# Designs tried in a protein design run: peptides against a protein of PDB entry 3B8E. Part 43

Target 1, 230 residues: chain A of PDB entry 3B8E
Amino acid sequence: PFLIFIIANIPLPLGTVTILCIDLGTDMVPAISLAYEQAESDIMKRQPRNPKTDKLVNEQLISMAYGQIGMIQALGGFFTYFVILAENGFLPIHLLGLRVNWDDRWINDVEDSYGQQWTYEQRKIVEFTCHTPFFVTIVVVQWADLVICKTRRNSVFQQGMKNKILIFGLFEETALAAFLSYCPGMGVALRMYPLKPTWWFCAFPYSLLIFVYDEVRKLIIRRRPGGWVE

## One batch from the design tools (peptide; made by RFdiffusion4, then SolubleMPNN)

Design b1_p12_3_s2 (from b1_p12_3, 9 letters changed)
Fold by OpenDDE base, seed 5:
Structure b1_p12_3_s2 (fold): chain B 230 residues (1-230), chain A 12 residues (1-12)
Amino acid sequence: as target 1 above (230 residues)
Amino acid sequence: PLTLEEALKLIL
C-alpha cells in the first residue's frame, strides 16, 4: 500500500493506524492459532524428503505462494479504495498525482472528475472514510488466508475446521474490525470513520479468489506429487 | 521533530 502511495502519488489509501491495527490486532491471534493445527491426515503417505534439497525448494515455493496471496490482499484493499473514491466523484485516473494538492490545507478547490470542488476538510473525510473499508477488506481477505494456511496439501474440506482456536481467531479479528469501524470516537482517535455495512461485502470476491487459488494449487500438488507447485 | 502522527504518516 505504501509503495503504491509513493509511486502513484495517490491520496493515502491505508493509514498508519490501520496498518498497526492489522499487524498488532487482527494478525496475532490467527497466527498463534496455526500452531495448534493438527497434522495433515496424509503425512504418513508422503515420500521421504531430502532435508538439504527439498527444504530450500519448499521455502521458495511457500514464499512465492504467500507473496501471491499478499498481492491479492493488496488488490482487494485497493479495489475497495478506488470504488469509494469513484462513488465520491474521484475516478482512478484522476487520483494519479493528486496527493500534493490533496494534502495541501490551503487548497480548498480541488476538483473531482466531474468538476466538483472539494475543501480540505471534505477531502480528509473521504480519505478517512476509505481507511476503514480498506482495513475491513484486509480482514475479510484474511479469513480466506487463515483457512487456506490450515493445510499445505490437503483440501480444507478434507482437513475440516476442527481447530477451535482458529475459529476463535476468526471471530476475534472480525469483532475487532467491527469495534474499530463503529465505536464512537474512532474517527477522532484512529482516523477510522464508520462504513456502511454493505462495504464488508466488497472483499468477498477476493476472499473467494484466494480460496479457489489455493484449493486449485493443492489439487495440482495432489495430482502431480513433486511438481513445481508443491 | 516529527510528531508520532507525522512520522506514522510518512512511514505508513
Scores: peptide ipSAE 0.009, ipTM 0.405, DockQ to the pose 0.024; fails the geometry check
Fold by OpenDDE base, seed 1:
Structure b1_p12_3_s2 (fold): chain B 230 residues (1-230), chain A 12 residues (1-12)
Amino acid sequence: as target 1 above (230 residues)
Amino acid sequence: PLTLEEALKLIL
């Protein structure tokens, strides 16, 4: 998000506090939960891999898969951001280069795509209104990530959802997202303004996309053992 | 002075 913010000079899509909440709140508990994940039923039945060749290839493939998933997550967040700003009169093309004027406290006549003038306070309200949905979008996409990370090769439907700690992680990140989105004073304290419940669903297509992507990847691995996707 | 937010915007 930050790289696009700098390169495109758009209004800030995700606040620093929200980023910290993602990194410390929504990423750590899931990561710990995965450490206690029940071993995949077939992993322990495999012969030991060559520690030099097979580990490096697997780490590269895992890193590539996570890199692709992370890119889809970022796209989901940006999609939510652009939709909210478009609903408030700021089309994506109009946001390009707008940051300088957007962040200027003394400019109170920044025009939207329809010629409506926005005060600094109004602009900051809409900006902070984007931060919460972006955060929630990441949380909803992370649901898919946690579920797909449960297994390496088998479908989630084959392995099942037996890890209680993983389930707890899903509830924790969701509860944190709900707390930050709906607790009074979060707009003042964290610049996270209340979210309409409908915005939780904006991330679902991307969550589904990640889920389908990983299931297809795993299916290819199962059908072509030792292929470039494993 | 960079607000903590502005500083963190530069890092994150």
Scores: peptide ipSAE 0.007, ipTM 0.367, DockQ to the pose 0.026; fails the geometry check
Fold by OpenDDE base, seed 2:
Structure b1_p12_3_s2 (fold): chain B 230 residues (1-230), chain A 12 residues (1-12)
Amino acid sequence: as target 1 above (230 residues)
Amino acid sequence: PLTLEEALKLIL
């Protein structure tokens, strides 16, 4: 995400606090799940499958899956960001290169796509209005990851404990999202303004996309065992 | 002087 802000020079879609909440909340759960998976795989080493080659393949597969899913999650967040800004008069094309003028406190006449002038205060309110929905979009998209993990046949028997950790993590993320979105004072303290309930649904198409993507991936793996898509 | 928040926004 940060690279897109540098390259495109768009208004900041994610605040520092939101990024920290993603990194500490959403990214720790997969990392913990992977750490437990490795630990369980090390405990279950009763049969001498060649542990180096099979572990490396699984780690690469998991890394690729999380990388691809993470990209789709980021796209979902950016979609929500662009929708909010478009509804407030800023079309995506107009946002390109706008960050310099957007962040300048002395410029109070930044024009939107329709020729309306925005003060520094007004545009910062819109920016901070994007932070919470972006975070919530990531959380809603991660619900699809849980469903995907439950549908993996080979993992269902071993993932009883991992599923509990993942479910707990998603519950924690959802509780954190609700806390940050609706607790009084979070807008002042964290610059995360309260989320309208309608914005929770903005992520649903992307959750469905992730689900379809994983089902197609699983179908390809089943048809071509040992292919690049594992 | 950059605020801590502005500095963090540049790093993160």
Scores: peptide ipSAE 0.006, ipTM 0.363, DockQ to the pose 0.025
Fold by OpenDDE base, seed 3:
Structure b1_p12_3_s2 (fold): chain B 230 residues (1-230), chain A 12 residues (1-12)
Amino acid sequence: as target 1 above (230 residues)
Amino acid sequence: PLTLEEALKLIL
């Protein structure tokens, strides 16, 4: 989120408080839950790991977790952000370089893509209106991420959902997202304005995409062991 | 000075 904010000089897509809620609130329990995931059904059929050559966390796992999935999460969040701003009159192209004027308290006549002038207060309302849906989008994408991280090679359908701590993590992050989105005072405390329920569904295509992508990847790995996709 | 929020937004 921040890299695009800096590079594109767009209005702030996700508040720092919301980011902290993601990193410390929504991700903590799910991450811990993965430590209690059952071993893959085929793990004992493999030769023992060579502790001198085989790392528990390899470059492929890092690339998947931080590279590919992280990029898709960011894309999902930014998609939601751009949709909200477009619905409020700010087309994506118009947002490029707008941050400087957007954040200036003394400029009360920032024009949208349609020539409507926006006061500083109005702009901040729209900005904070983006924070909650962006946050919820990340949570919904994290559902898919957490589920796909259960296994490295086996399908989730082969592994099943036996980890109760993981299920609790999914519930916890969803409950936290609902709490932050709908509890009174969150707009003042966290700059998270109430979310229309329809915005929860904006991330579903991305979650599905991640899930399908990973299942296809795992299928390829199972059919072609030792390939570059592993 | 960037607020903690602005700083974290830069990092994420």
Scores: peptide ipSAE 0.014, ipTM 0.438, DockQ to the pose 0.030; fails the geometry check

Design b1_p12_3_s3 (from b1_p12_3, 7 letters changed)
Fold by OpenDDE base, seed 3:
Structure b1_p12_3_s3 (fold): chain B 230 residues (1-230), chain A 12 residues (1-12)
Amino acid sequence: as target 1 above (230 residues)
Amino acid sequence: RPSLEEALRLIL
């Protein structure tokens, strides 16, 4: 999100405190839970990893985690951000380069896409209104990300959801997201304004997309072992 | 300067 903020000079899509809540709050328990995942049914059919040549984290895993899945997560967050701003009169094209004037406290006549003037205070309210839905979008997408990380080759339907710690992690991150979104004072403390419950559903298509994408990828790997998709 | 919060929000 920050890279797009810098490159596109758009209003800040997600607050730094909110990011810390993702990194430390929502991601930590899920990440730990993966250490307790049961081995895939075919793992014992594979040769032991050579500790001298084979890394625990390979380039393919990094590419999937940070490259492909990370991009889809970012797209989900930005989609939610652009929808909220568009509903408040700021079309995506109009946001390009707007940051300089948006963040200037002395400019109280920033026009939206419809010619309406916005004061600095009004603009900041809209900006902070984007933060919570963006955060929630990331959490919803993380559900799919966590689930797909259970296996490298087998379908989630083959592996099942037997890891109780992973299930706990999904509830914990969701409960934390709800707490941060709806607890009184979070707007002042974290610049996270309460969101309408409908915003929780904005990320569902992206969560589904990640899940389907990974299941298709795993299916291809199972059918064509040694392919470039591994 | 964007706050650390703003920077982190943008990165994540």
Scores: peptide ipSAE 0.017, ipTM 0.392, DockQ to the pose 0.035; fails the geometry check
Fold by OpenDDE base, seed 4:
Structure b1_p12_3_s3 (fold): chain B 230 residues (1-230), chain A 12 residues (1-12)
Amino acid sequence: as target 1 above (230 residues)
Amino acid sequence: RPSLEEALRLIL
């Protein structure tokens, strides 16, 4: 999000504080929960890892986690961001290069895509209105990420939701997201304004996409062991 | 800083 903010010179889609809330609040408990995930039914039948030759984290796992899933997650967040700004009169193409004028408090006549003028205060309200649903979108996408990370090869339907700590992590991050989104004073403290509950559903297509993608990937791995997808 | 009320009026 911050890289695109710099490269495209768009209004800030996700604030630094919000990023910290993701990294420290929503990601930690779920990440720890994965350490307690029950072994896959097939993993227990495999030879133990050779500590001299087998890496805990290989390049393939890194590529999946940070490349593929991370990109889909970012796309989900940006989709929500662009939808909100479009509903407020700022079409995606108009946002390109707008940051400089957007962040200037002395410019009170920034035009939207429809020629409406926006004061600095109004623009900052819209910007901070984007922070909350972007954050919530990340959390909703992370539900899928956590679920798919439970297994390497088995389907989620095969492995099941046996990890109570992971389930707790999903609940915790959701509760935290709701707290940060709707608690009084969060707009002042974290620049996270409350949003309509309907915005929680904006990320669902992306969560579904991640889920389907990973299930298809795992299905291919099961049917073609040793393939390039593994 | 924009007020919460102003934000709510724009979002709701």
Scores: peptide ipSAE 0.013, ipTM 0.399, DockQ to the pose 0.053
Fold by OpenDDE base, seed 5:
Structure b1_p12_3_s3 (fold): chain B 230 residues (1-230), chain A 12 residues (1-12)
Amino acid sequence: as target 1 above (230 residues)
Amino acid sequence: RPSLEEALRLIL
């Protein structure tokens, strides 16, 4: 998100405080919960790794965890961001290069895509209104991320949802997201203004996409061991 | 910086 903010010179899609809330708030309990996940049923049927040649974290795992899944998360957040700004009169094409004038407090006549003028205060309200649903979008996508991390090869339907700590983590991160979004004073403290409840659903297609993608990947691995998707 | 009240008036 921050790279696109710099390259495209768009209004800030995700604040630094919001990023910290993700990294330190919503992700901590879910990450710990994975330590309590049960071993996959087929673990003893796999060939042992060579401890001298095989890395614990290989290029395939890095590519999947940080490349592919991270890209889908970012796309989900940006989708929500662009929809909100479009509903407020700022089409995606109009946002390119707009940051310079957007962030200037002395310019009170920034035009949207429809010729409406926006004061600095109005623009900042819309910007901070985008930060919260971007954050919530990440949390909703993280539901899928956490669930797919339960297994490397078996389907989640084979593994089941028996890890009570993981289930607690899903509720905790959701409750924290709701607290940060709707608690009075969060707009002043964190620059996260409240969002309409409908924005929680905006990320669901991306969450589903991640889940389906990973289940298909795991299905291919089970049918063709040693393939490029392993 | 906009207040929460101002934000609510513009968004609601």
Scores: peptide ipSAE 0.018, ipTM 0.488, DockQ to the pose 0.049
Fold by OpenDDE base, seed 2:
Structure b1_p12_3_s3 (fold): chain B 230 residues (1-230), chain A 12 residues (1-12)
Amino acid sequence: as target 1 above (230 residues)
Amino acid sequence: RPSLEEALRLIL
C-alpha cells in the first residue's frame, strides 16, 4: 500500500499506525496459531526429507504465500479504498498524481472527478474514512489466509478446523478489528473512523478468491506430486 | 452530484 502511495502519488490508503496494528496486532496471534497447527495426514507418512530439497520447497511456499497471497490481499484493500473514494466523487484515474494537492492544507478547492471542490478538512475526513475499511478488509482476507495455511497439500475440507488455537486467533483478530474500528476515540488516536458494518462484506469476494485459489493449487499438487507448484 | 454529506452517509 505504501509503495503504491509513493509510485502513483495517490491519497494515503492506509495509515502507518494502521499498518502497525496489522503487523503487530492482528498478525501475532494468528502467526503463533500456525506454529501449533496439526500436521497434514500425508506429511507424517512421508520419509525424512532431504535438507537440500526442503529449503527450496520452503522458499517456494514462502514465495507463494507471502508473494501471491500478499498481492491478492493488497488488491482487496485497494479495491475497498477505490470504492470508497469513487463513492465520494474521486474515480481511480483522478487519484493518480493527486496526493500533492490532496495533502496541501492551503488548497481548499481540490476538484473531484465531477468538478466538486473539496476543502482540506473534507479530504482528510474521506482519507481517514478509508483507513478503517482497508484495515478491516485485510483482517477479513487474513481469515482465508489462516485457513489455507493450515495445510500445504491437503484440502481444508480434509484437514478440518481442528486447531483450537487457530480458531481463537481468528476470533482475537476479529475482536481487535472491531475494537479499533468502533471504540470511542479511535478516530482521534489512530485516525480510524468508524465503519458501517456493511463494509465488512466488501472483502468477502477476495477471501473467497484466496480460498479457491489455494484449494485449486493444493489440488494440482495432489495430482502432480513434485511439480513446480509444490 | 452527491454532497459530501451524502457521500459520507454511504460510508459512515
Scores: peptide ipSAE 0.020, ipTM 0.538, DockQ to the pose 0.094

Design b1_p12_3_s4 (from b1_p12_3, 7 letters changed)
Fold by OpenDDE base, seed 1:
Structure b1_p12_3_s4 (fold): chain B 230 residues (1-230), chain A 12 residues (1-12)
Amino acid sequence: as target 1 above (230 residues)
Amino acid sequence: KPTLEEALKLIL
């Protein structure tokens, strides 16, 4: 998100507090939950691969998969951001380079894509209205990530959702997202304005995309053992 | 001082 914010000079898509909530709340507990996931029964039955060659390949492939998933997550967040701003009159092309004027407290006549003038306060309300949906989008996408990370090779449908800690992590991040989205005072305290329930569904296509991507990846690995995707 | 907001805008 940051790289696009700097490069494109767009209004801030995600607030600092929301970033901290992602890093500390939504990333750590899932990561811990995965550390306690019972090793896939098939992984422990495999003879130890050569620790130098096979770990590096596996780490590179895991890193590549996580990198790709992370890009899809970021795209999902930005999609939600652009949709919200477009619904408020700011088309994506108009947002390019707008940051300087957007963040200026003394400019109260920033025009949207339709020639409507926006005060600084109105702009900040719209900006902060984007922060909560962006955060929720990340949480909803992370549901798919946690589910797909449960299995390395097998389909999620084969192993099932047996880890109580993983289920707790999913509940915690969802509860945190609901708390930040609907608790009174979060708009003032955290610059996270209340979210319409419909915005929770905006991330679902991206969650599905990640799920399908990983299932296809795993299917390829199963069909071509030792291929470039393992 | 960059606000925590400006600093975190650098990390996202």
Scores: peptide ipSAE 0.012, ipTM 0.339, DockQ to the pose 0.028; fails the geometry check
Fold by OpenDDE base, seed 4:
Structure b1_p12_3_s4 (fold): chain B 230 residues (1-230), chain A 12 residues (1-12)
Amino acid sequence: as target 1 above (230 residues)
Amino acid sequence: KPTLEEALKLIL
């Protein structure tokens, strides 16, 4: 998120403290839970291939998978961010380069895409209104990502939710998201304004798309062992 | 050294 914030000079989509809450609070327990996930029956039955080459390939594949997941999460968050700002009069194209004027407290006439002028206070309210939905979007996307990462080849429906720690992690991140979104004082402390319950559903299509994509990928792997999709 | 906060702002 911050890389795009710097490169595109858009208003800050996600606050630093919120980022910390994602990385330390939301991602840590799920990541640990995945480390304790029961290996697929087929993975456990495969003799350890050449331990030097296959560990490196696995580490690279894991790193690439986590990198891809992180990019997908960011895309989901940015989608929600752009939707909220568009609903408030700021189209995505208009946000490009707007940061400098957006963050200047002395400029009280920043125009939106429709020529409406926004005071510093008003635009900061909109910015902070984006933080909570962005965070919640990441959490909702993480539900799908964690569930799909539980298995390499098997469908989630075939493997089931056997890891109690993973289930606990999903509960924890959801509880944290609810706490940060609705606890009094979070708007002041974390710059996370209360979220309308409807915004929890904004990420659902995206999570569903990821889930479907991964299930299709896994289905292809099962039908064509040794394909390029592995 | 960037503060942990600045570093975290950079990563996300």
Scores: peptide ipSAE 0.014, ipTM 0.376, DockQ to the pose 0.024; fails the geometry check
Fold by OpenDDE base, seed 3:
Structure b1_p12_3_s4 (fold): chain B 230 residues (1-230), chain A 12 residues (1-12)
Amino acid sequence: as target 1 above (230 residues)
Amino acid sequence: KPTLEEALKLIL
């Protein structure tokens, strides 16, 4: 999110504390779940693997998968951000370069795409209104990621512990999202204003996109073992 | 100094 904030000079899409909550709260449990999944899978594939080569391939595969999923998550968050700002009169093109004037407390006449003037306070309200749904979008997209991780490997029996960790991860992410979105004082503490329930659904197309993307990827891997998609 | 929050807002 920040890279785009810097590069595009757009209003801040996601608050820092919110991002910390994502990185520490929502991403840690999935990462642990995947680490356990790898450890269990490597234990079962105990043909005498050359530990150096097989570890490198698995780490590279995971790094690429996470990198790709992370990009789609970011796209989902930014989509939600742009939708919210567009609903408030700021079209995506108008946001480019707007940050300088947006963050200037002395400019109280920043125009939206429709010529409406926005005070500094009003702009900050709409900015903080973006933080919560951006966060929730990431969480909903992470649900798809966790489900995808579950479906990657064939053995249902190995999925027992993985399923518990996955379910726990989904619960933790959802509980954290609900807490941050609806707990009194989060607007002041985290600059996360209360979320309309409709915004929970804004991420669903992206979750579906991730699911479809991974199923297509798996299908390609199955059809072309040892291909460049691995 | 930008608060850790401001710095992380920049990163995130």
Scores: peptide ipSAE 0.012, ipTM 0.347, DockQ to the pose 0.027; fails the geometry check
Fold by OpenDDE base, seed 5:
Structure b1_p12_3_s4 (fold): chain B 230 residues (1-230), chain A 12 residues (1-12)
Amino acid sequence: as target 1 above (230 residues)
Amino acid sequence: KPTLEEALKLIL
């Protein structure tokens, strides 16, 4: 997000406070929950042939898979950001290079894609209105990520939702997202303005994409043991 | 594995 913010000079899609809320609020409980997940039955049955090479290959493949998931999460956040700005009159192409004028307090006549002029205050309301849905999008996409991280090779349908701590983590991050989105004063304190409940559904295609991606990956691993997809 | 934070830092 910061790289796209720097490269494209777009209005800030996600605030530093929102990032901090993701890191401290939504990632900690899920990470702890994964530490209590039971080892897959297949991991216990397979002796690694070479502990050094097989561990290194596995670490690289795991890093690549999570890198890809992280990219899909970010794409989901940016999609929500662009949809909200487009609904407020700012098409994606018009946002390119707009940052300088957007952040200038003395420019009160920034035009949208339809020729409507926006004051500095109006622009900042729209910007902060994007921060909350971006955060919520990350949480909704994390639902799929947490579910798929439960297993390395087995489908979620095979392993099931047995980890109660993981389920608790999903409810905790969702409750935090609701609190940050709807509690009075969050706009002033965190620059997170309330959103319509319908915006929670904007992330669902990306959550589904992550789920399908991982299920396909795991299916390939099961069909071709020792392949590059492990 | 890049944390969600690291992925968000890359995109943000």
Scores: peptide ipSAE 0.007, ipTM 0.380, DockQ to the pose 0.030; fails the geometry check

